Peptides against a protein of PDB entry 8YR4. Designs and how they scored, part 166

Target 1, 309 residues: chain A of PDB entry 8YR4
Amino acid sequence: PRGSPALQLVVLICLGLMGLERALNVLVPIFYRNIVNLLTEKAPWNSLAWTVTSYVFLKFLQGGGTGSTGFVSNLRTFLWIRVQQFTSRRVELLIFSHLHELSLRWHLGRRTGEVLRIADRGTSSVTGLLSYLVFNVIPTLADIIIGIIYFSMFFNAWFGLIVFLCMSLYLTLTIVVTEWRTKFRRAMNTQENATRARAVDSLLNFETVKYYNAESYEVERYREAIIKYQGLEWKSSASLVLLNQTQNLVIGLGLLAGSLLCAYFVTEQKLQVGDYVLFGTYIIQLYMPLNWFGTYYRMIQTNFIDMEN

## One batch from the design tools (peptide; made by RFdiffusion4, then SolubleMPNN)

Design b2_p23_5_s1 (from b2_p23_5, 19 letters changed)
Fold by OpenDDE base, seed 3:
Structure b2_p23_5_s1 (fold): chain B 309 residues (1-309), chain A 23 residues (1-23)
Amino acid sequence: as target 1 above (309 residues)
Amino acid sequence: DEYLKELLKLIEEQTEETLKREQ
């Protein structure tokens, strides 16, 4: 935002808070590891109490690992409202000015309500997409990279490789299955629009339908359209469950392989019991944002389709 | 026409609210 130094400062603060969230995602598992190690060593209560209080404070800042419930995330989201409003208004004004530059024939052929709906969908899609990419997709990818680096440096190259392979396979399957699902979702949305249009046409022609006593025929046609819609909706929903289960299976296999390897290194006294707990907690923390990544990619695709129209 | 559009919009808003509550 070139026009207000205040909004530029807010963007910089939001970027700083995003960096802090990435640091917290590493520190929280480390502090949890340290608690487990201190409990195992039967360390003095004062050291344990200080580490636990520090962990709880860091966990309050981080939140539940979904990235939406932490104090830092909430503060970032709150500060970003002003930037989002500025961006939305700028996109809206650009679309509005562009609509006024369009030919008189384009305006005469389209109802003003459709033009406004296209403008509103365009503004919401662009602003939503940008905010979504910056605050959900990029941070999640950064957390994965930071995780791979952390495990490669502080554990063993084998742990970094397991995380890399697991996350790469997870992302690849998420993209492939989501692209496959997009066909079902497009078919569902097309059938939904056709079902709605049929209901609207039947209700607008209510007098004609009543005159011909065709009410039962229109109801039966609407029922057939609903059944066809529900068949496509079921395919869309079932494909989502299949995506979630595939994702869960990949993470489960990665967690199993890494947990067995951690347990083995703990038995060889190369790692501590806390390091086993760290691995498990860190992988689960990476999984939580990634589970939303399928929703993320769908939102991106929907917004791209809405921009192409 | 306007009443039907308002009714459809109300159904759409209620469906979105229900979908937001189930998430």
Scores: peptide ipSAE 0.006, ipTM 0.377, DockQ to the pose 0.020
Fold by OpenDDE base, seed 2:
Structure b2_p23_5_s1 (fold): chain B 309 residues (1-309), chain A 23 residues (1-23)
Amino acid sequence: as target 1 above (309 residues)
Amino acid sequence: DEYLKELLKLIEEQTEETLKREQ
């Protein structure tokens, strides 16, 4: 972004955070291996607990699976919102200005029927995403229940309790924060439609705009509408980053508590090293579909509210 | 209204494509 040194600094910070994400993707497996080795060697509890705590902290920074919901990724996504908004606004203004440079015949020659087909494709994509979510959510909920039962029967009841509390808190916070976000999203989409309507009213009245040489005035009005939209978009996007970070924190705390407890029971020879690996793997497996669900639910809500208007 | 939605969707698609080229 050539116009703002602040945004250039944000881009550099985001690039640095991307480098850190890559480092975490290497470090997390290394620390995990170190835990397995320390468990196998029957290392002192203090060394083991420190390594487990460090691993979980690194895993919190990385996030689940792809790192898409890690603290570092969330921070990057949060900082990137302003850069994306700057770029989007610049592109929209360039397109709008270019459309006002085109001939009236180009505007009059476009058939309304292509719109409907593109809208229908949008609708079909949203419906497909909704179906995908329903078909992934229900199995994920089943897997959580099966997991709680499994850990309660084959592990100590404390593990089943940790998984139950972690997943219940995760689901509850996901619902509550999603409901809280819906207001920002509705406001965003209402303003998006108003901004869009203004752009098209200006373009439909292209002859009048050309007659009065008002292209610069219409571009400035459109810029103001975009700025107002982007203020609401920022709230929507920032609220999502907050959701993802809250989810990451809940899973991180569950992983910490369960991993420390599992490591302790392995040191007491009540559990095997394999049980530690199983617990950590299982918690991550439960988290990944739920994380993707949050991302897809975001895309769906974007597309749904884009369709209701 | 229909032409409106097309032009907007074209603006969005072009905006997304341009954003994807600048990322």
Scores: peptide ipSAE 0.006, ipTM 0.382, DockQ to the pose 0.016
Fold by OpenDDE base, seed 4:
Structure b2_p23_5_s1 (fold): chain B 309 residues (1-309), chain A 23 residues (1-23)
Amino acid sequence: as target 1 above (309 residues)
Amino acid sequence: DEYLKELLKLIEEQTEETLKREQ
C-alpha cells in the first residue's frame, strides 16, 4: 500500500507471520514424532514433559490443521483487515472515479442500482482474489515444496517422489475436473436465469394469462423449466462429488503408498516408529488446505470473469 | 418493477435459507 508506512509495516508483519506458519507446519509433525520416539524408548519424564509442552505450544500457534483456528493465522487475519479495508476503499474509489468519467449515454442506459452492484462485485472480486492468492495459494504451494524438500532430505528420495507425484496429480486433476465441471455450472446458471425470467414474464402478463385462461399452460411450462434446471443442477452437484472423490482417491493412494513404505523402513530399522506417525500427520496436514483448493480455484475463475465484464 | 425485484430477492433469500437448512 503506497502512502501509509503503518500499513506497509502491517504487510511485512503479515508476511513474517506467513513464514512462521510455514515453520510451524514442519515443526509440529517433528515434535509429534519426537514424542512418539521418546515414548517408545521409555525416555526420562523430564525430556518427555518438555517435548510435550513444546508440542502443545506449537500446536496452539498452528491451530487445528484447518489453519483458520491457529493463533498465528488468527493474528495474521486480524492484522490484514486494515490492509484489506485500505485496498477495498482504493478499488471502490478507482471504480467510482471511472464511472464518473463514462459517457452520459452509458449512464442513461443503466439503472444506478445495477451500476452500484457492478462496482461492489468488482471491488469484492479484486480484494477477495488478492487475499486468496496471497494467503491460500502461495502458502499451499510453499508447503508442498517444503514438504518435498523435507522428505527428500530427512527420509528418503522415494518419500519426496511420492509426495511430489501425489500433489502434482492432485493439482492437475483438480484443475482439469474443475474446468470440466465449470461447463455444467454455467449451463445451470443460464437455465436458472431463463427459468426466473419466464416466471417473471408470466407474472407481469398475469392479466393476459387470465384473459386466455392459460394458467395451466404457464404452470406446465414453468414445471418443464424447473425439471430442466434440476437436471443441470444434478450434473453440477454430481460433478462436485466426482471432484471430491477423485481428490480423496489421489490423497488416499499417496497416503497408502507412503505409509506402507514407512512401515517397511520401520521394520528394517531404517526409520523409527515416530517417523511413520510424522509422515501420516504431515500428509493429512497438506491435504486439509488442498481440499479447499478446488473451491478456491472456482472463486478465482469466477472473480476473473467478473473483473473482465 | 420494484415489487418484482423485491419478490425475486425474497425468493432468492428463501432459496438460500432452504439450501442452508438442507446442509
Scores: peptide ipSAE 0.006, ipTM 0.382, DockQ to the pose 0.019
Fold by OpenDDE base, seed 1:
Structure b2_p23_5_s1 (fold): chain B 309 residues (1-309), chain A 23 residues (1-23)
Amino acid sequence: as target 1 above (309 residues)
Amino acid sequence: DEYLKELLKLIEEQTEETLKREQ
């Protein structure tokens, strides 16, 4: 943000908190491993209690693995509200200034409420996109890279390869299936807008509809439009389920392969029991933000489609 | 004009609620 040193400081604090979240994403699994190892070794209660208390505190800071429920994430989100509001207002003023530069004929041809709705959709779209890229995409990619490095350094290179292949396949399938879904969502949104426009036109011309006793005709025509919309909505929703299931299968296969390999190395006494638990918890922790990635990539595409209309 | 403003406002509120339910 240009012009407010206070908002620039808030952005720097938010970036620092994002770095802290990345550190927590490594530390939480390590402390959980250490608890399992200490329990296996029947370690003294004082060491165990300190490690458990430290783990619970770190887990409180991190949250439930979705990244959104942790204290650090909530603090970041809270501080970011002012930056988002500044960005939103700036985009809104830019759109508004651009609208005033447009011809009087464009303004006379569109209702003021439609123009404002286009401006608000444009503003929410750009602000949502930027927030998503900064707070979800970049951190998730960073967590994957950190995960690959961690497993390659502290585990056998085979674990780093499994994580790399699993996450690369997951990201590739997420992009490809989401691009495929965009076609269904565009068709759905176009049909929704056409159905709404027809309803609005029928209601605005209600006197003419009553004069010709055409109410039953307009209702049937609206019903046909709804049925057509629901057919497109079903395709959109079914394609989402397919995406989520494909993602779940890829993570499940990665978890299976890595867990079997980890269990094998534990039986050979090359790894401890805690390292098995670490691998499982770390993979699930990487999965949680990625599951949201498909949802937010849809928000991105929706926001782009809503800016084109 | 008032009816159209109310209808647009209702559509906007429903769109915001739908966006909040998708989050």
Scores: peptide ipSAE 0.000, ipTM 0.358, DockQ to the pose 0.018

Design b2_p23_5_s2 (from b2_p23_5, 15 letters changed)
Fold by OpenDDE base, seed 1:
Structure b2_p23_5_s2 (fold): chain B 309 residues (1-309), chain A 23 residues (1-23)
Amino acid sequence: as target 1 above (309 residues)
Amino acid sequence: SSLLEQLLQQIEDSTKETLEKEL
């Protein structure tokens, strides 16, 4: 970003955070190996508990292995919003200025194709979301129920309770925070449509704008509309980071409680080292599809809002 | 959540980049 040293610093911080994610991707498996070794060696509880807590903390920073849901990734995404907004605003103003230099015949020909492409993308998105709900969300809810039953029957009832509380809290917070976010998305879409309408009206009247040498005035009005839009977009994007971080925190607490309890039962010889590996793997497997659930629920709400307008 | 928004953003950015290459 040319002209803002603050945004250049944010880019450097984001690159540093990407480097930290790569370091976490190596450290997390190492700490997991160390837990398995300490369990096999029947190490003292204090050393085991410290290593488990350190692993879960590193896993909280990394997220579910997809890189997109960890604390470090959420922090990177949050910081990147301002860099993206600066770049987007610059591109939109360049496009708008260039469009005012082009002929009416070019505007009429491209706009029909762009409106069709937006309509086709909307329809394709809805169909893709319905397919995802049927093939991923419903099976994941079944896998959660099967997991609660499995852990309650083959492990201590406390494991089934931890999974139940963790997944129930995760789903409840996902719905509540997503509904809370919907107001920011509606406000953003309304302002986007208003900004687009102004750009359209300016471009349809380009001959009049050119006759009065008002191009600079129309560009400044469009810039003000973009700044107002970006204020709402920031709230929408920041609320998404908050959702992802809340989800990561709930899974992190469930993983911490369950991993400590499992490690304790292995030290008492009530469970095997393999059961510790099973629990950790199963919680991560449940988390991956659930993380997508929050996205698709939001996209369904967005598409319904976009169809109501 | 963010990966699909990143994919949508990549589609939006690729659409802007395609628009910029055709302008």
Scores: peptide ipSAE 0.015, ipTM 0.448, DockQ to the pose 0.026; fails the geometry check
Fold by OpenDDE base, seed 2:
Structure b2_p23_5_s2 (fold): chain B 309 residues (1-309), chain A 23 residues (1-23)
Amino acid sequence: as target 1 above (309 residues)
Amino acid sequence: SSLLEQLLQQIEDSTKETLEKEL
């Protein structure tokens, strides 16, 4: 962004964070290998615990392996909101200004058939969401129950308890934080509709605007409406980052508690090194569908809010 | 061009949607 040195710095920080994500994608597997080696060598508990804690910290920074939910990715997404808003606003104002430069015939010649296509996209998105609830949410809940039973029967009741507490806390926080976010999204959508309505009114009154040479005035009013919208959009997007970070923290705490406990039982020769690998892999596999659950619960709420307006 | 056309289309689509709701 040529006009704001602050936004240029934010872009550079975001590029640096993208580089850090690439470093984490290499470091996380290395630390995981080191844990397996230390467990195989029967290394002292202090060295093992430090390596496990370091692994979990790096995994917290990276996220669930997709990078989309890690602390670094969340921080990048949060910082990028202002860059996206600046770019969007600039493009919207350029388009709006260009529409006011065009002839009335361009506005009148537009076929009604495109609006029906947007309504059909809305209805198809709701049907897709219901299908997703049935085909992804129910299986995810089943996988959690299977995971709790599996760890309780094959490892120890303590592992089943950790999985139960982590999954219950993850689901509860996902619902509560998502319901809290709904207020920001409703306010954003209402202001978006009002901003669009102002653009429509200005474009419908194109002849009057052209007659009074008021194009610059209408562009400035539209700019003010966009700034107000972007203030609400920022709250919505920032609340999404907070949700993702809260989810990542719960995953990190569950992985830490379970990995330390598993490592301890391996040092006591109650579990094998393979059991540690199994636990870590299985926990990560349980969290992958849950990350989708958070995305689709957001889409459900989006579509319900978008249907209420 | 394509991003400008997509955004033009999105403004147009939103403009028409609001027009058809208000007309």
Scores: peptide ipSAE 0.006, ipTM 0.302, DockQ to the pose 0.016
Fold by OpenDDE base, seed 3:
Structure b2_p23_5_s2 (fold): chain B 309 residues (1-309), chain A 23 residues (1-23)
Amino acid sequence: as target 1 above (309 residues)
Amino acid sequence: SSLLEQLLQQIEDSTKETLEKEL
């Protein structure tokens, strides 16, 4: 963005973080291979534990393998909020000012029915997503239960306990933080609707605004409404980053505890190298669909709230 | 949540971009 050196620096940092995500996508598999090799060679515990800890730290930075929920991605998303808000506000003000500069004939030719049809397309997409989430979340909950049983029976009760504590804490924090976020999202949506209504009312009264040469006044009122909206949007988006980071931390701690315990039992010849690979793969597989649980829970809450209004 | 919020944001941005292209 031209005009703010701070926002230009944020863009450069975000580009640097995107480069770091690509480096992590290569390094994480390399460290994982190195762990498997060290386990196969029966390497000393100290070197193995250091390599496992380093892998889990890199995996925490990367997130669930796609980088979408890793610390680096969360930091990028958090920093990008201010750049998006600056850009959206600039575009919205340019569109709104341009609409007020347009001829009366353009406003008289527009039917309000087209705006309604675009809103209905959004609602249909949300319903399709909700169905998709139900079909992914229910199997994932079943896979968690199956995993707890499997690890408790075939590995050790300690592995079942780690998976149970990790997944229960993940789900509980996801619910609690999502409920907390819902307050910010409701406030954001209410302010968005009020901002949109103000813009529509100003455009419907276009003749009156043009007659009084009040275009600059309506643009400033719209700017103030956007600034108020963006203050609420920032809270909503920042709370999402906090949710994703909390989820990533819980999975990272579970992966660390379980991977160290697996590695220890492999060194004691109680487990095979394949069992270490199985545990790590299974926890990562559970992580991917669980990320959608927070959005599923939010959509259920939103639909319930929209039924009360 | 982030991929679906990126998808919802991409649907919201595509709906905003479709709103901005049809508006």
Scores: peptide ipSAE 0.015, ipTM 0.500, DockQ to the pose 0.029
Fold by OpenDDE base, seed 4:
Structure b2_p23_5_s2 (fold): chain B 309 residues (1-309), chain A 23 residues (1-23)
Amino acid sequence: as target 1 above (309 residues)
Amino acid sequence: SSLLEQLLQQIEDSTKETLEKEL
């Protein structure tokens, strides 16, 4: 941020904490592997206790794989509040200044409340998008790359390939199915607006409807509009379930393929039992941010569609 | 939970603010 060296330092600290999260994402599975291997080998209690204590400490820093529960992530989120507030306020002031520079004819032709609503939605969408890109998209892509490198160097190139194919297919299907789903959402929103307009027009013409005893006819037309809306809503909701199931299937197939390959290599004594646990833990850990990716991509599309309307 | 709740709360607050501006 230009103007506050303190906020620049906070941004640098947040970037450092993001780097620490990436390191923890590699270290936690490694330490868990080491515990399983030490347990399998019946290693001395002192070595085991030190490794377990170190693992629990690292896991406390990382959190439960939901990126929001770790100490480092919580500290990052807390520090980022001030940066987000500064960015939001700057965008709001820029929009407000721009609105004041617009011609009087533009202000007379539009309700000030609609303009303010567009400005507020725009500010929230831009700040949310920026935060999402910086804190979820880029880190998730980095974690995938780090994972591919790690598995390719310390396991076998086949594991790196499985992770690459699984994540690439997941991202591709997420984009393609979400673009397909956007058609159903646009149709739903259009029908919602049309249903609402009919209800408003019927209520504004209440005296005329009552004079002609057309109440039953207007209710039936409104019912037909609701049924049509619900049919589109169902398609939108069902398409979301289909997206989530497709994502789960891709991750499940990747987990299955990699777990079977790992189990085979453990049987061949090329890998230890801990390496099987590492692979499963690491894949599940990569899946959690990706599940959020699908949620935020939906929110982004929501906000863009709601700004186009 | 908290970020999903904050997002649900932002959706709910944006939906309430949309509902309150539309009422």
Scores: peptide ipSAE 0.000, ipTM 0.338, DockQ to the pose 0.035

Design b2_p23_5_s3 (from b2_p23_5, 15 letters changed)
Fold by OpenDDE base, seed 5:
Structure b2_p23_5_s3 (fold): chain B 309 residues (1-309), chain A 23 residues (1-23)
Amino acid sequence: as target 1 above (309 residues)
Amino acid sequence: SSLLQQQLQIIQDRTAETLASLL
């Protein structure tokens, strides 16, 4: 964005954070390998515990699976909101200004059906994402139950308890934070609809706007409406980052507790090195679909709200 | 029509990219 040095700095920071994510993607496997080697060599507990703690810290920064929920990714996403909003607003104002520059014949020839079709494409994409999320929620709940049973039977009741507490806390916080953020999303959608209605009304009254040379006035009114919308959008998007970071923290604490306990039992020869690998792999596998659960619950609530309007 | 569709699609794609970047 050439007009705001602050937003240019934010873009540079976001690019730096993307570079850091790539470094973490290399470092995390290295530290994991080092843990496996130290376990195999029967290294002293202090060295092992430090390496495990460092691994979990790096994993907290990276996130699980795609890295979309790591601390670094959440920070990037949070900073990027303002850049996205600036870019969206600039595009919307350019579209709106261009529509007012178009000929009267184009406005009279408007196919109402094209605007509807663009809305329907948005809704169909949301419906496709919902279907994908339905197919991930049931497996995720099954994987949690299977995990609790498996770790309770084959490892120790303490591992099953850690997974149970971690997943119960994760699900509870996901629901509570999602219900909290739904208020911001409702307010955002209401303001979006009002902003869109104002734009449509200005464009339906194109002849009157043109007759009074009021195009600049209507563009400024639309700009103010967009700024008001973007204030609500920022709260909605920031609340999502907070959700993802809360989820990442809960999983990170569960991974830390379970990994340290597993490493300890391997040093005591009660578990094998393979069991440590299994636990770490399984927790990471649980983390990927669970990220979609928060999005799914949100999308169900959104569709319910959008059906009430 | 094509420019408006392209720009609306850019808004949708950016909204989808923002959603996908938030995922």
Scores: peptide ipSAE 0.005, ipTM 0.342, DockQ to the pose 0.038
Fold by OpenDDE base, seed 3:
Structure b2_p23_5_s3 (fold): chain B 309 residues (1-309), chain A 23 residues (1-23)
Amino acid sequence: as target 1 above (309 residues)
Amino acid sequence: SSLLQQQLQIIQDRTAETLASLL
């Protein structure tokens, strides 16, 4: 971003965080291997517990892997909001100014039918996303129930309880935070529609704007409307990062509690090293669909709010 | 009003997609 040293610094920090994510992608498997080796060698509990805690902390920073929202990814996304908003605003103002430079004949020659087709594509995308939700939510909920039953029967009742509490808390917080986010999204969409309507009215009155040489004034009014929109967009996007981070924290705590308990039972020869691997793999497998589900649910909720206005 | 709003939306969405494909 030319002209803001603060945004350039944010870009450099985001690049540094991307480098850290790559380092975490290497370190997390190494620490996981070290846990398996320490469990196999029957290492002392203190060394094992420290390595497990360090692994879970690194996994919290990484998240569930490629495409999952770890702490570092969430921090990157949060910092990137300002860069995205600056870029978006600059592009919108360039497009708007260019539209005012276009000939009157271009403004008069526009047909209503392309507009209806995008509304129809929006609705078809919502329907596709709803179908995706129904086909992914129900299986994921079934996998959670199967997981609770499996861990309760084949491990200890404590594992079933940890998975139950973790998934119940995850789902509850996902719903509550998503409902809370809906208010910010509705306010954002209302302001977006108002900003677009103002741009439309300015461009429909293109002849009058040209007659008065008021192009710079209309661009500044549009800039103010975009800044107001971006203030609401920031709240919406920041609330998304907060949701993802809350989800990551809940899974991280569940993974910590369950991994420590599993490691303890392996040291007591009540479970095998394979059971530790199974628990960690299963929790990660439950987390990935839930994270995608949260993203798709948010996209659908967006599209429904966009249809209500 | 609605027509130009959605052409601006198409242009914004295509520009966002193009920017997202370049990043």
Scores: peptide ipSAE 0.006, ipTM 0.346, DockQ to the pose 0.017; fails the geometry check
Fold by OpenDDE base, seed 4:
Structure b2_p23_5_s3 (fold): chain B 309 residues (1-309), chain A 23 residues (1-23)
Amino acid sequence: as target 1 above (309 residues)
Amino acid sequence: SSLLQQQLQIIQDRTAETLASLL
């Protein structure tokens, strides 16, 4: 943020907190591994109690693997409010200035309320997209890379390869299936707008509809429009279920392959029982932010489609 | 209208550049 050293310091603190979240994402599975190993070895209660207490404290700082519920994430989000407000205001002022630079003919041909609504949707979409990229996408990609490096160095190159293939396939299928779904969502939104327009036109002409006793005809036309809408809504909703099931299948196959390989190496005494639990915990932890990715990429596409109309 | 989309895209691109310059 040019011109405010205080906001620059807040951005640096937020970046430092993001780095701390990445460290916690590695440490939490490691401490959970250590608990399982100490339980397996029948270690003294004092060592176990210290490790469990440390794990619970680290888990409180991290949160539930959703990067939004941990203490560190909440503190980051709280500090970021001032940066977001500064950014939003600057974007709004740039849009407003640009709107004033546009020709009088452009303004006379449009309702000022529609232009303001499009500008507001544009600002909210861009600020939302940026916040999502910075706080969810980039961190998740970093956690995947850190995971590949960690598993390749401390386990075997095969574990790093499984994580790489699983996450690459997950991301690729998420993008491809989401782009495919966009067609159904556009068709749904166009039919929703057409159905709404027909209802508004019928209600604005209420006196004429009453005079001609055409109420039954207008209701039937509205029913047909609703049925067409529901057919498109079903395709949109069914395509979402298909996306979620495809994602679950990819994660399930990656978890299966890696868990079987880990169990084999534990049987060969190359890994400990805790390392099996670490792998499963880490994969599930990577899945949580990625599941939000599919949801939010959809929200972005919705906002863009709603601006196209 | 295609002109509104083009203007919105220019605003988004300038916003993205401005945000990249703010980081």
Scores: peptide ipSAE 0.010, ipTM 0.384, DockQ to the pose 0.015
Fold by OpenDDE base, seed 2:
Structure b2_p23_5_s3 (fold): chain B 309 residues (1-309), chain A 23 residues (1-23)
Amino acid sequence: as target 1 above (309 residues)
Amino acid sequence: SSLLQQQLQIIQDRTAETLASLL
């Protein structure tokens, strides 16, 4: 972004964080392999516990599977909000200015009906995403219950308790933080509609704007409306990053507690090395659908609030 | 009024999607 050295620095930091995400994608499997090797070699508990703790810390930085909800990814996403807002505002102002430069014949010739059809397609896609989530929520909840039962029966009641507490806390915080976020989204969408309405009123009055040579004034008024919108958009987007980071923290703590306990029982020869691998894999498998659920529930909730307006 | 709002919406949404796809 030309003209803001601060935003250029943020872009460079985001690129550095993307490089770090790639490094984590290699390091996390290496540390996981090292844990398996140390368990196989019957290494001393202190070395094993340090390696497990380091693995979980790296996994917290990476996030679940794709890294889309890792601490580094969340930090990148958070920093990128301001860059996105700057770019969007610049594009919107360029488009709006260009629309005011177009001929009256262009404004009179655009039939309103094409716009309505694209909005209706948007809303239909949203309803499809909602159905997809509802169909994924139920299986995911079933998989959690099956997981709790499995770990309680085949490992120890302590593992079932850890999974239960982790998943219950994850779900509860997801709901509570999502309900809290809804307020910011509604406020954002209300201001978005008001910003759009202002642009519409300006474009409907195109002849009057041209008659008074007021194009620059209308562009500046639209800029002010966008800045006000972007203040609310930032709260909405930042609240999402907070949700994702809270989810990542809960899974990280559950993974830490369960992995340390599993590693301890393997050192005591109560569990096999395969059981450690199973536990870690299963917790990650439970997390992946829940993460997608959080993302899609976000998308649906955006789209429902967009339909309420 | 509503239809020009929806065009600006679509332009904003496509611009946001295009920017999100460029990331």
Scores: peptide ipSAE 0.006, ipTM 0.375, DockQ to the pose 0.018

